# Ledger of designs, part 206: peptides against a protein of PDB entry 8BZL

Target 1, 228 residues: chain A of PDB entry 8BZL
Amino acid sequence: SYDRAITVFSPDGHLFQVEYAQEAVKKGSTAVGVRGRDIVVLGVEKKSVAKLQDERTVRKICALDDNVCMAFAGLTADARIVINRARVECQSHRLTVEDPVTVEYITRYIASLKQRYTQSNGRRPFGISALIVGFDFDGTPRLYQTDPSGTYHAWKANAIGRGAKSVREFLEKNYTDEAIETDDLTIKLVIKALLEVVQSGGKNIELAVMRRDQSLKILNPEEIEKYV
Target 2, 242 residues: chain B of PDB entry 8BZL
Amino acid sequence: SRRYDSRTTIFSPEGRLYQVEYAMEAIGHAGTCLGILANDGVLLAAERRNIHKLLDEVFFSEKIYKLNEDMACSVAGITSDANVLTNELRLIAQRYLLQYQEPIPCEQLVTALCDIKQAYTQFGGKRPFGVSLLYIGWDKHYGFQLYQSDPSGNYGGWKATCIGNNSAAAVSMLKQDYKEGEMTLKSALALAIKVLNKTMDVSKLSAEKVEIATLTRENGKTVIRVLKQKEVEQLIKKHEEE

## One batch from the design tools (peptide; made by RFdiffusion4, then SolubleMPNN)

Design b1_p21_2_s1 (from b1_p21_2, 8 letters changed)
Fold by OpenDDE base, seed 1:
Structure b1_p21_2_s1 (fold): chain B 228 residues (1-228), chain C 242 residues (1-242), chain A 21 residues (1-21)
Amino acid sequence: as target 1 above (228 residues)
Amino acid sequence: as target 2 above (242 residues)
Amino acid sequence: GYEHEPLRSPEAQPWIEEVKE
């Protein structure tokens, strides 16, 4: 009965709709984020694109602003709503404050939005987790993760989606100062982490890189293969 | 009846608000938070549960939040709900400061949030916040203060209290060991460690799993300080030697 | 002021109240 209700507490103190939204995330394709010294890297497993489907329409990494990008795991339609709201907020902030958002600010905005959808009648939780990466105005690289409940934390590295457990275990073992000493090593770390759960090598990986004072760059398959 | 359990916060035939009670049940599963008022200060002690190697070092506190220069709080319950409420507390405090050019009195800040919490128990289409808070502060009206609030919007001032996991046992211990009028901050810290050692489901209390903040007055200014891990280790060691 | 009506939560029972002077 509680499974089909609006987001209400169960007798044992659970919010089942939030927990079920987290299950939707676990069914999503794996995404990985790593913060380097002067670089942030996002990687996502590619789903098999149907023969007639435009590959450009299946992008799971998007820019929120010039200094912030996001990857997600879970419901693509839900992600689109969050992305659009976040983009509007980033632009509004630039107009009102005359500075770009910090990565923490926009993460907190997204987290607050998600939380509100867990407490408002007639709404269900968003079925998405997100990795939000970018640079603050002072040039500090940041990585944040948020979940359907609206929780968020800052990370050195993290993963979300179906392969997240294995990827996190890999990152816990292999994330060292030496492993992120250079931009290339940081990129290699992300690729190696994804290869723990992705079959058939670089062809099934989408990779995005943001360097200090540079725009988001999506790597092509040939560029990815150079790191494998 | 189960019918009242799954709807908006409404009264049962017995006059119970089940959604509020269930929110309190959620808090009972959260990490333990303690508050102790002393003559020369006030403290918060909280269990740290989220220990991950990949967390960014910028993560200062899991459960203790500075609200303004004169107040801090700790939270037990749903983290996302807690983040919303702590942000609201900061906004209320800031708006008051801008309007009146003085810090908000501690009880007024607590009351303002409690009105919000209460509204989420009364208006249709909302669920209660699954969060209890402990507030510590200083103001010129009442000096050092400790408050507790729950999902219903109720609050009260306390000399010592506990929320979260094993709170009932902790409160019982505090009631036995708290010496009214004789509590120093040093004694309060020792008492906090004693209570946490018994209430946390760990064989040995470690500094990694405990956050402690103190609020004191120095040279006519409020000082809010989170204890360093080494300081917490010393407190634990002292307790083990007694 | 919100009187602590003891909600059935053990957390809501005041045992050592701060005496407002």
Scores: peptide ipSAE 0.005, ipTM 0.511, DockQ to the pose 0.057
Fold by OpenDDE base, seed 3:
Structure b1_p21_2_s1 (fold): chain B 228 residues (1-228), chain C 242 residues (1-242), chain A 21 residues (1-21)
Amino acid sequence: as target 1 above (228 residues)
Amino acid sequence: as target 2 above (242 residues)
Amino acid sequence: GYEHEPLRSPEAQPWIEEVKE
């Protein structure tokens, strides 16, 4: 009995547990990230919160540090573990190196963490993909994506979760230098991209914006409606 | 009693390490990577499969990694595993440099990683790395060098070799066309294009789908250079004209 | 069967991971 609890290679060379974790991500709510000139924007699909659930408890967009934010698709509990580890690393880096992490650094840390969970006994892969955005200390905006396997790449724009394919296709067509010329245009691009897959307009979208030298700002529904 | 979960890579009754074989199978599905040793340099050529318009242009090389000033590698297999191994290579090289105040010899770096790979095939609770690597380098001991390593932790020195998709066919072609002792970097580049054109599952070879790095010696220093797209285009064009 | 004979077979020393008790 190939004990299902360990990520092992199949006879055809597949890591099924990693692939299944990727399927868990595809079932997750859609998240979108776009890098503008002087802005990074994250958007997520709001699932219909059961009437009795506190909307405040499921933040799909979180700060890792003052200069870095993350959105995720997949298992919320798994995401919490990754977020906590990343936050600790960001703080540790500030203490030891006296500078905030680069977006690449923290992405690599998260990616390495995920990879370890694909190779260690008694562990399963994280069932999450993440979009990590922020600013490096030099003021350069960055966007990275990580997968359950621990792969990561830098992007101008990308999407994860359910509907990610359609959103990416939209972004491939519409992401131009003109489309991101201003902060407002960049925000509009994210909203338009999400609207490809999100039903019922701006009410089902959560947006977070990080501008150069500014903290993460989560837009309220009224602010989102101004861009629609 | 820490039950070492018996899910370790174990020998079959026939003496086979199936998890290692399966890891090698995973590499067979990866993009093709070539290495060719010349008299005046060494090169890596790798298939670039992920051409996405939204990728940030800052990623110059997806499959070729600079390890230190004297070495680079290319990877075939699981990207996340490759990232871990390439990072480990960099760390090993850096630690050696700090400890001995000289660059790590090429073979020693390869061996150090191969020991890690081997450990992941033998120790409980680990799976093999689903990655093969080609290493190019220069050191004062052996000059220009090309190595290949696999998930088992085995490695070997080569004059020319290939990993990934259609590697066997590529190696056969390299054996036929590689002229021992007469290989210039220029001829090696031409050979790399020739082999990639036949082994890549593409109808037409384009510069966007190929990454090439060269390692040379200039003025007593190692120079590792990733060829620009225009340079690769010229190589492809030259091949098409022949 | 990647039976390609390498030009050099290095003596691989086995890496022993110290199992931290």
Scores: peptide ipSAE 0.019, ipTM 0.516, DockQ to the pose 0.043; fails the geometry check
Fold by OpenDDE base, seed 5:
Structure b1_p21_2_s1 (fold): chain B 228 residues (1-228), chain C 242 residues (1-242), chain A 21 residues (1-21)
Amino acid sequence: as target 1 above (228 residues)
Amino acid sequence: as target 2 above (242 residues)
Amino acid sequence: GYEHEPLRSPEAQPWIEEVKE
């Protein structure tokens, strides 16, 4: 019967299905997030859209609410489930608490959802990591990362997916207060970080920005090329 | 590796879902289905494999299903799985209509089914659906639309695409011959015949082996029409004369 | 590549209390 416990501890205490889900994330397109002073920026490696495919249907950055957006690496169908659940929670929170979610709250919700799928019998882990960015109601920019295990942490900058190691190494060297002094510099930092792993420049990058008190803006290729 | 391919909802050590991949491979052996988006309409063309002589001249569409007044789909893969999914599509569309008093947007219907497909890849005791679908539709938001979905629960919008047998070759031909912005429904029909003639494992394309449906807008209403055999014969004849 | 830190049992990350302003 395939309805048996899918995720179990190994004798040495490992959750192999969670580790294997993380391997699925490593095969995903690279995503990067950077928190600026008054801006949050997400960038994703855009796989060359197949000829005749509608680019509209190939988005890896999505809004969860007016103040929160998410990028992911890993299984797209799994991500859609998480996104839908998160959107419902954001709306529910607004109705019940009368305030938008904090970025930490929705991250914790997503993390808890992921964790339950690592523990529940008859379920496999989600094959996704996520970068969640946005603004709290006090105007503070936030960046969080989650993995298939349901762990989450706050970051100044981070990356997930295939090229994450190289991108993180770049960010560790180049993320300074000076490098994020302006919105434009912050955007440039994200683009430069992605270019460590993305070939052929701005054509293969999806970039989104959220400024304080502004909605999510997805940059067009021409806007991206200005920063290259 | 073999221990993980026998279980429907388990990741392999390298992060693969083998049951989903195997379902996709199974679809590669199914009859060819094409979808082409035009400026003035959208079409589905599908290979008919089960030509039963005793099928009463009742216009039987083997692979093309009307979902609602504004959408149709074609299927490649396991027939029983396809029947379940097409029924679910109809139910979802009907429930939406009843709830909102408006037809469901095309992409929302596709997404709703894709979430079901995804669930069958994640929950224990379930296997992936061995079915890929092409969807054609019209809505007030995006006009004419063509979508493809697979057993994983992934989907995408397309100008032209193919599923089933020889789909890779068909897609290559579509990429070469599809003229973006200049595609009329008439040209799309001709292209469909051209591609099917080359991709179907038949010596000669016949109208009996091809099902074609068109979706157009007439007087502010969506019209879904399955082409008559004579109309398909004319398209084939025209292609042979070129 | 995503370095798999061995997923030790998720230490209960302290739920950061939502500071409602």
Scores: peptide ipSAE 0.000, ipTM 0.564, DockQ to the pose 0.015

Design b1_p21_2_s1 (from b1_p21_2, 8 letters changed)
Fold by OpenDDE base, seed 2:
Structure b1_p21_2_s1 (fold): chain B 228 residues (1-228), chain C 242 residues (1-242), chain A 21 residues (1-21)
Amino acid sequence: as target 1 above (228 residues)
Amino acid sequence: as target 2 above (242 residues)
Amino acid sequence: GYEHEPLRSPEAQPWIEEVKE
């Protein structure tokens, strides 16, 4: 059965292990990314922090470099591997090229890594999709999405994970030039989009913002509530 | 589905990694291990199943391992897998110390092992480790810490948690009785005994069946101590009197 | 300089709990 094989083509041209990895992503917490004019925003559904869990250890948004951050949906342990590899590449690029990576560059690196794991014997695909946001050195805000197959595209806005369909439908209707006219409006758009699928309101949202020429800022719950 | 019980960990049509889930099921049959974070220390309490009279009364901890001067762990699952992982933890900690001339931060050690665990869920010809771990430690960054990791390579920090047999019930009890900000090591020890008494399928809790280690700070140094049998007996007795 | 923080698990619950939901 092709379902038991390492990532191989079925007779009808399907890569079942990639498709099944995408199903793993769909079980993950929802993440949303929005590119504004001079801001990029990532929001992630917080599953209710289990009682007795240390909130410090529950972070869904990670910096890859000073100018790039990533949210993901799917297997957390898989994501850690990807993030670590991406961080090393970002550092290596700074050392060798003397410039930070472009958001597209690091996205392509991650995508290539994922793709290799779909072709390599004895490896399964990564069970993650990622939203990668940041600023290029020229100050251009960027948003990219990757999936388990290693495909990637640039987006104005996108969502991944369990509620991605509903969130994307919301964004398709509400993403306008007016809706992203200011940083605050862009943040509000992300929050509103997540609230389509998040049950417990603003307390269950992790939100990160990166403004032009600024480092990643993770908003605290009180800051998020101001936008709700 | 038995169809996905292959030696190579692959996704099911539903996006599940059955080999990881099966590894976790194996851990569910292991002896109970508890971890509790207090204001003045952190502890591990573990069920001791192999009570052989011929085991040298020397500080034989079946399930609790010192990793370095600032960290210890307890294990639930396959013993051989546990031995490999605990040895790797020690090596990682030692290499870090040699390289940076300071102890490895607790979370970094946990993460390093979790990356190894994850790799065994992704690479062909490998199976997941059938082991969950609780980690206790102290570092200058976060003070006293408690972590849990599973076969998937996931981990988290906790105030209190449990792995192994009846872990769900134990966690429920911990959630009820753990008082945030008010937990002393003394109260944590009492709580550990209370939870073990209910979660261990024994008619009467005995000191022979329980291993407890505490991690404290004394004079600016970390002290990891395995409680003596007499000390554990006193804790059990106190619990029975309440 | 950018300090690489250890990756913290966003869903620090056991894998089996994540899959069952």
Scores: peptide ipSAE 0.011, ipTM 0.576, DockQ to the pose 0.038; fails the geometry check

Design b1_p21_2_s2 (from b1_p21_2, 9 letters changed)
Fold by OpenDDE base, seed 5:
Structure b1_p21_2_s2 (fold): chain B 228 residues (1-228), chain C 242 residues (1-242), chain A 21 residues (1-21)
Amino acid sequence: as target 1 above (228 residues)
Amino acid sequence: as target 2 above (242 residues)
Amino acid sequence: PYYHEPLDSPDAQPWIEEVEA
C-alpha cells in the first residue's frame, strides 16, 4: 500500500527521505541572505523567465508579514504550503498576542511544521530550505535558515540551493563589519555573492531589501545594475 | 530506482518525485490545448479527440469548462481526474463568492487548486492528478489572464502557452509568432489555428476536431463564448488561404 | 485587494525543467 510512505530510520540512523529532500533543495535556484546593521537583504538566482511567461508569477522572495520575508530553495509547490501556513500564523499571532511575530518565532513555527512532516505517517518531508529575514519588534535585524529536517539556526549571512557552497565560501571571506557598514554596501555584498554562481549579471538576480521600520522592497533590474 | 517509482509520495535518492514526472508524461499523450492572451481578450483552443457520432449529448465543449462568469479552463490528461478538479474549481469559486460577495480573483482560484494538487504529491495514499490545466479569466486586479498548472501544483502566468501532445513544438511556434503588445483576439485566433494545424496529429485540421473559447469584456461584463463550428471553419479556411 | 501577495510562485519552470538542469 502506498499509504506507507513513512520516513523511517535506516539501520545506521539516517532518515533517507530527509536527506533526499535536501538533494531536492540542492537542485533549487540559489538564494542568499545577509544581515546588515539596519537592513536585511535577500537575493535569489532568477532562472531566465521563459519567453511568454509572466514574470510576476515567477517570484522566489515573499513576505510572511510586514516585518518578515522568506526566500527558499527546492520544490515550489511545497514552499507555497509552508508560506501559507506561516502567513496564517503571523496573522494569528498578531490577533492573540497583539504583537507581530519575532523572526525566531516564525522560523521555529516553520521548523516545527517541517519536522512533523518528517515524523508523521503518510507524509513526506518538505523539499525546501528557507532563508527567513526580518526585524523583531525591538528593531533587531535577524536572519534564520531552516532545512527539510526542521533544523534551524541564526546566521549573519548564509546561502541555500545549487550554488550555496560557493556563495557561502564567498561570504565567509567577505562578510566583515566594514562590508555591512552601510545599507548600500550590504546590498552590494549580496549581489557580489550571487555573482559567484549567477551567469549574465544583474538580469538574473532577484533582490529584496527590508530596512528597519520599512516594508519589503523588491529592487527592479535597473536598481540592481547600479550595484554591479 | 524502480522502488521509488512505485511509491507516490517519496523522494528518489536524487531528490525527484517520479510519480509527478510520470503524471506529466501521461499528459504529453493527451490532446493539445492552447491558450493565448490578447489585448482585448483571451482564448483557449483544444483538440477534440472523441468525435463519437453516438454521443447523444452534443458536448459543446469536451475539453473546455466554464468555471464561473469570469473564468474558464481547458484540461489535458486523465478525464476522470479532470472532472474532479474542474468540479473543485467551481466549488472553490462558489464558496468564495458566497463568503465575500465578489468573484474570486483568477490567480487565487488557480492557487487554491494548485494547493490541492500539491497535497496529492505529499500525502500518503494519494497519487498525483494526471492533469494539466490552462485557465483563462478576467478580474479587476490584472484584467485578462492566462495560467497554466501541472500535476506538481506549480503554476505560472503566460501570454501564450500549450499543454498536451506536441506542447514543446507548439510553445516554440508561439514564441516565434507571438507579437508582444500587438496581439488582438483576432490575431490570437489566427495564431491558434496556425499552431494547432502544425501540432495536432491530423493530416488536415477540421472544425469538428477543434474547440475554441474566447473570453472578452462587453459593457463591463465578462463574456465567455464557445465558437460555433461555422466560425471555426471560417478561421481554418482563412488560414488555408494565407 | 489580493492581500496575500501572490505567493511568489517560484519559477513556474515546468517541474521537468527544474529536474533536468
Scores: peptide ipSAE 0.007, ipTM 0.588, DockQ to the pose 0.038; fails the geometry check
Fold by OpenDDE base, seed 1:
Structure b1_p21_2_s2 (fold): chain B 228 residues (1-228), chain C 242 residues (1-242), chain A 21 residues (1-21)
Amino acid sequence: as target 1 above (228 residues)
Amino acid sequence: as target 2 above (242 residues)
Amino acid sequence: PYYHEPLDSPDAQPWIEEVEA
């Protein structure tokens, strides 16, 4: 059975381990990313933090560098490996090139890492998709998505994880130039998109905002409620 | 589903890692370990299953290990795997100390081991470690800390948690009785005894069957102490009187 | 870098505290 092997082609040309890794992503908490005019926004379904769990250790949105942040869906331990490798690359790039990475560059790096794990003997694919957002040096906001295969694309808006289909359908209908005209409207769009799949309103949303020439800001629940 | 349990750790069609799940199942049959974070310290409490009468007055901790001057852990699962991982934790902590001339931050030590665990779930020719760990520690960044890690390489920080046998029931009890912001080490010790008394399948809790370690700060130093049998007996007696 | 060499490490010494009599 080809589906039981290390990542190899089936007779019909499928990489079953990659497809199955994509199924692991679909079990992950929903994440959404939206590119505004001068803002990028990530939102994640906050699973009810287990009573007695430290919220600090449950964050699903992380900085890769000052100008780049990432949300993921899928296996948390796999994501940590990717995040650490990406952070090292961001720092290495600053040291060697003397400029921060472009969002495309770091996305391509992550994608290449994932791809290698689909082709290397004795390794399984990463069970994660990622939304990578940030600003290039020229101030251009960017949003990229990667999947377990190592493919990546640029997006205006996208979603990953369990509720991704419903969130994408919402974004396809509601992502307009008017809907992203202001930073506040862009944030509101992300919240509304997540509310399609998140029960109990804004309390179950983690939201991160990066504005041009500003650091990543994670909004508190009170700040999120202002947009609801 | 069962067809994916006979090989190295690979994804099932449903996106599950059955070898990791089976490793977690194995841990569910191990002795119970509790961790409780207090305002003035942190503790580990573990079930002792092997009562060797021939153990001299040497307090041999079966389940609790000192990692460095600022951290300890308890283990649930395969003993041989636990020995390997606890040794690796000590080595990581020592290498960091030598390199940076300061103790490794608690979360960094936990993450370093979790990356090893994760690798054993992703690389061919390896099986997951059949071990979960509770970590207690102090550092200058976050003060007293409690972490849990599993065979997947996932971890989290906790106010209180449990691994091993009857862990779900123990966690439920901890959720009911843990008072956030009001937990003293004394109250945490009492809570640990209360939970162990209910989760251990014994007619009567005895001090010989329980290991307890506390981590405190005294005069700007971390103090890790295993409670003496007499101290544990007093805690049990106090619980029986309530 | 994630090629962990086989953790062929000797058994971790248990934490032994001498119980002062």
Scores: peptide ipSAE 0.000, ipTM 0.594, DockQ to the pose 0.036
Fold by OpenDDE base, seed 3:
Structure b1_p21_2_s2 (fold): chain B 228 residues (1-228), chain C 242 residues (1-242), chain A 21 residues (1-21)
Amino acid sequence: as target 1 above (228 residues)
Amino acid sequence: as target 2 above (242 residues)
Amino acid sequence: PYYHEPLDSPDAQPWIEEVEA
């Protein structure tokens, strides 16, 4: 009965709509984020682009600002709304504060947006989790995760979506200081992590790299294959 | 479980948005619409179901709508919802033109409407639009383009696609016959007729039951043309001879 | 004019990324 109402507490204290939104996230393509020493890397499972689909229109990694990028799992249309709001906030912050957002700041903004949709009458939660990576103005690499509830945490590495459990288990075993000693090793770690759940190798991986004081770079398939 | 279909679009225990799925089911009962991208143009082909002899207005275009000078769309689903969305597309395009003194890029127009569709899946007291759209257009950034959007607010770019009745079968046929990099508008028109002939719930394909529009570039201008019935008849005849 | 970075178009229906069975 309680699941029919706008996000309300069950008698046992559950927010069913939030939990159900988390189930929507688990149906999404896998995304992985890793924080290196001077690099942040996002990797996403590419679903095989339908033969007649334009690959240009299938992206799961996007820039929020010059210093921040995001991958998501779950409802693509919901993600677009969050991304657009986050981009506006990043620009607004630059105009008002005269500095780019910190990765924490924009994560908190996104988290607060999500949280409001869990309390607002006549709204459902966002059916997305996000990995948000970037650099603070001091050059510190950051990785954050948000979920449909509006919770957020900082991570060294994490994964979201369908294969997230397997990818996380891999990262828990293989994320070491040695494994992230170089940018190339960090990239390799992300690729290896995704290969735990992605079939057909590097062709089904989207990879984005942000290095210190550099813009987001989306790797082409040939560049990814060099790391496989 | 149908338990979650009665109110504001909410998640099921399995993380499904049943109201969006039901909207998509409604579209599956609508007339077939095809879009095909060619090297020299893009086309829409749509089934005309409501050939009421008593319709005083021979609407030249029941299912294909000109959005601006560079874009058109076709619709599958609830007609009233389609009218609202097509009007909104025109308004968005016009506002952009007024603001920037240039036509809206195709993908931006598609995205703007998709954000509206998404909102109707998330906000209380709203139901999803029971409409999928195909968009054809040209812009200076990507040239000829074909997009599809659904009730969820998702969209994608396509070389060829189908919405409405028998869309899955149509897409399968398009995948088989579409020649990447070699598709001319002429070949695309022939392919559209071929697919419609197999996917429409009609005993015989007739020109009265098919609406086709092409978008081309002539002298640096976009030309959107709805084919005359005689032109469609010729395409059908040619297909029957092959 | 922010070119909307194309967000993941779901493949042709279903609108939710099908969990590969």
Scores: peptide ipSAE 0.006, ipTM 0.590, DockQ to the pose 0.041; fails the geometry check

Design b1_p21_2_s2 (from b1_p21_2, 9 letters changed)
Fold by OpenDDE base, seed 2:
Structure b1_p21_2_s2 (fold): chain B 228 residues (1-228), chain C 242 residues (1-242), chain A 21 residues (1-21)
Amino acid sequence: as target 1 above (228 residues)
Amino acid sequence: as target 2 above (242 residues)
Amino acid sequence: PYYHEPLDSPDAQPWIEEVEA
């Protein structure tokens, strides 16, 4: 019997493979996204880089295009596949439409990809959630979240992974117009949110910032410590 | 649940991919492979388990494979799976060279194979590869490099690492003895022997049971060399004298 | 040609946990 990975409905209407993929996401390192006024910020919990590991190879925030970046929680190998497909789509869109993708467009593409893997015979769902941030060509900052099911929504702020509940609760309390009034305040908000679940301060945080009309900047540990 | 032990890699209720975990467990029973990055080179050291006197090749490498002029790998796990993956690595590297007229960057070769590994964990009717790899290489972007990949399609860059039998213990020893910024290839070779001597389930380390390859740069070219048995014997002897 | 930014090893993999210990 070809035991095909078939995502099928239970008698109660559950897609167990999708639900179980969501459990894989909950085991992933925490990622946070915040939309400011003219900035988008992604923060990710760095697991303690193993003493002999090359820090360069321990990245959880990736550029999809010049105007879009993504953080994820869950299976890294699955994430790499999604990232690669998204990058190809971003480039293809630039070539065919002569404009960069909107953040919504690329999110919808990723979501559609994920959804197909929940319905296709012989495929399991992707074990990842993603926070996708960037700027539309009109200069509007955007934050989207997608899950293993292929659902997606726009957010002001959100979190995924193991600490997501605590981080979301923090953001619900502390996300105000005053808290995002400046770029620096927005960055501080992300750091504070991550510190709810990350031990040992700024050394265990990866932080990426995208400002309007600027490329993605990954902050170094020294830059992060200035906000702590 | 037995359902999650099926041939198709599916998620457990807890979000685990048991077929991948079981593949990793199988690798734990394979011979030990070490990789150590130095300032002036990078090395692989692997346990040789199949020593047959009737083997015609005096200098055969059982576990270390040249991938291209700038990269080599060592394998731990199922031999047949390893052969498929090492062949694929060579093909990827060759196709890249033909397409771009330059050698494939080390990390890009690693990621290309990791994407294949990942696919075997996601597509129905396929099982994970029961193989972990260590990669050593040089490129113009990052210089000397060491990578590790597993059956899930994950990888990482390392200064020193180990796969196969007693890998956890070996990594612990490497963490203790590896001196960042001060590691010469000579010191790395000595460290490799030290770690293998402690991690191999052998009463006495012998040159017949160890394969070592070094990757260096000479006159602007990468040189991959498998150490001769006599050279390995000298390293072992030096370790025993300390 | 987007250089594949290296992705962090997944948190859930047993072998990483053993290396981090």
Scores: peptide ipSAE 0.005, ipTM 0.589, DockQ to the pose 0.047; fails the geometry check

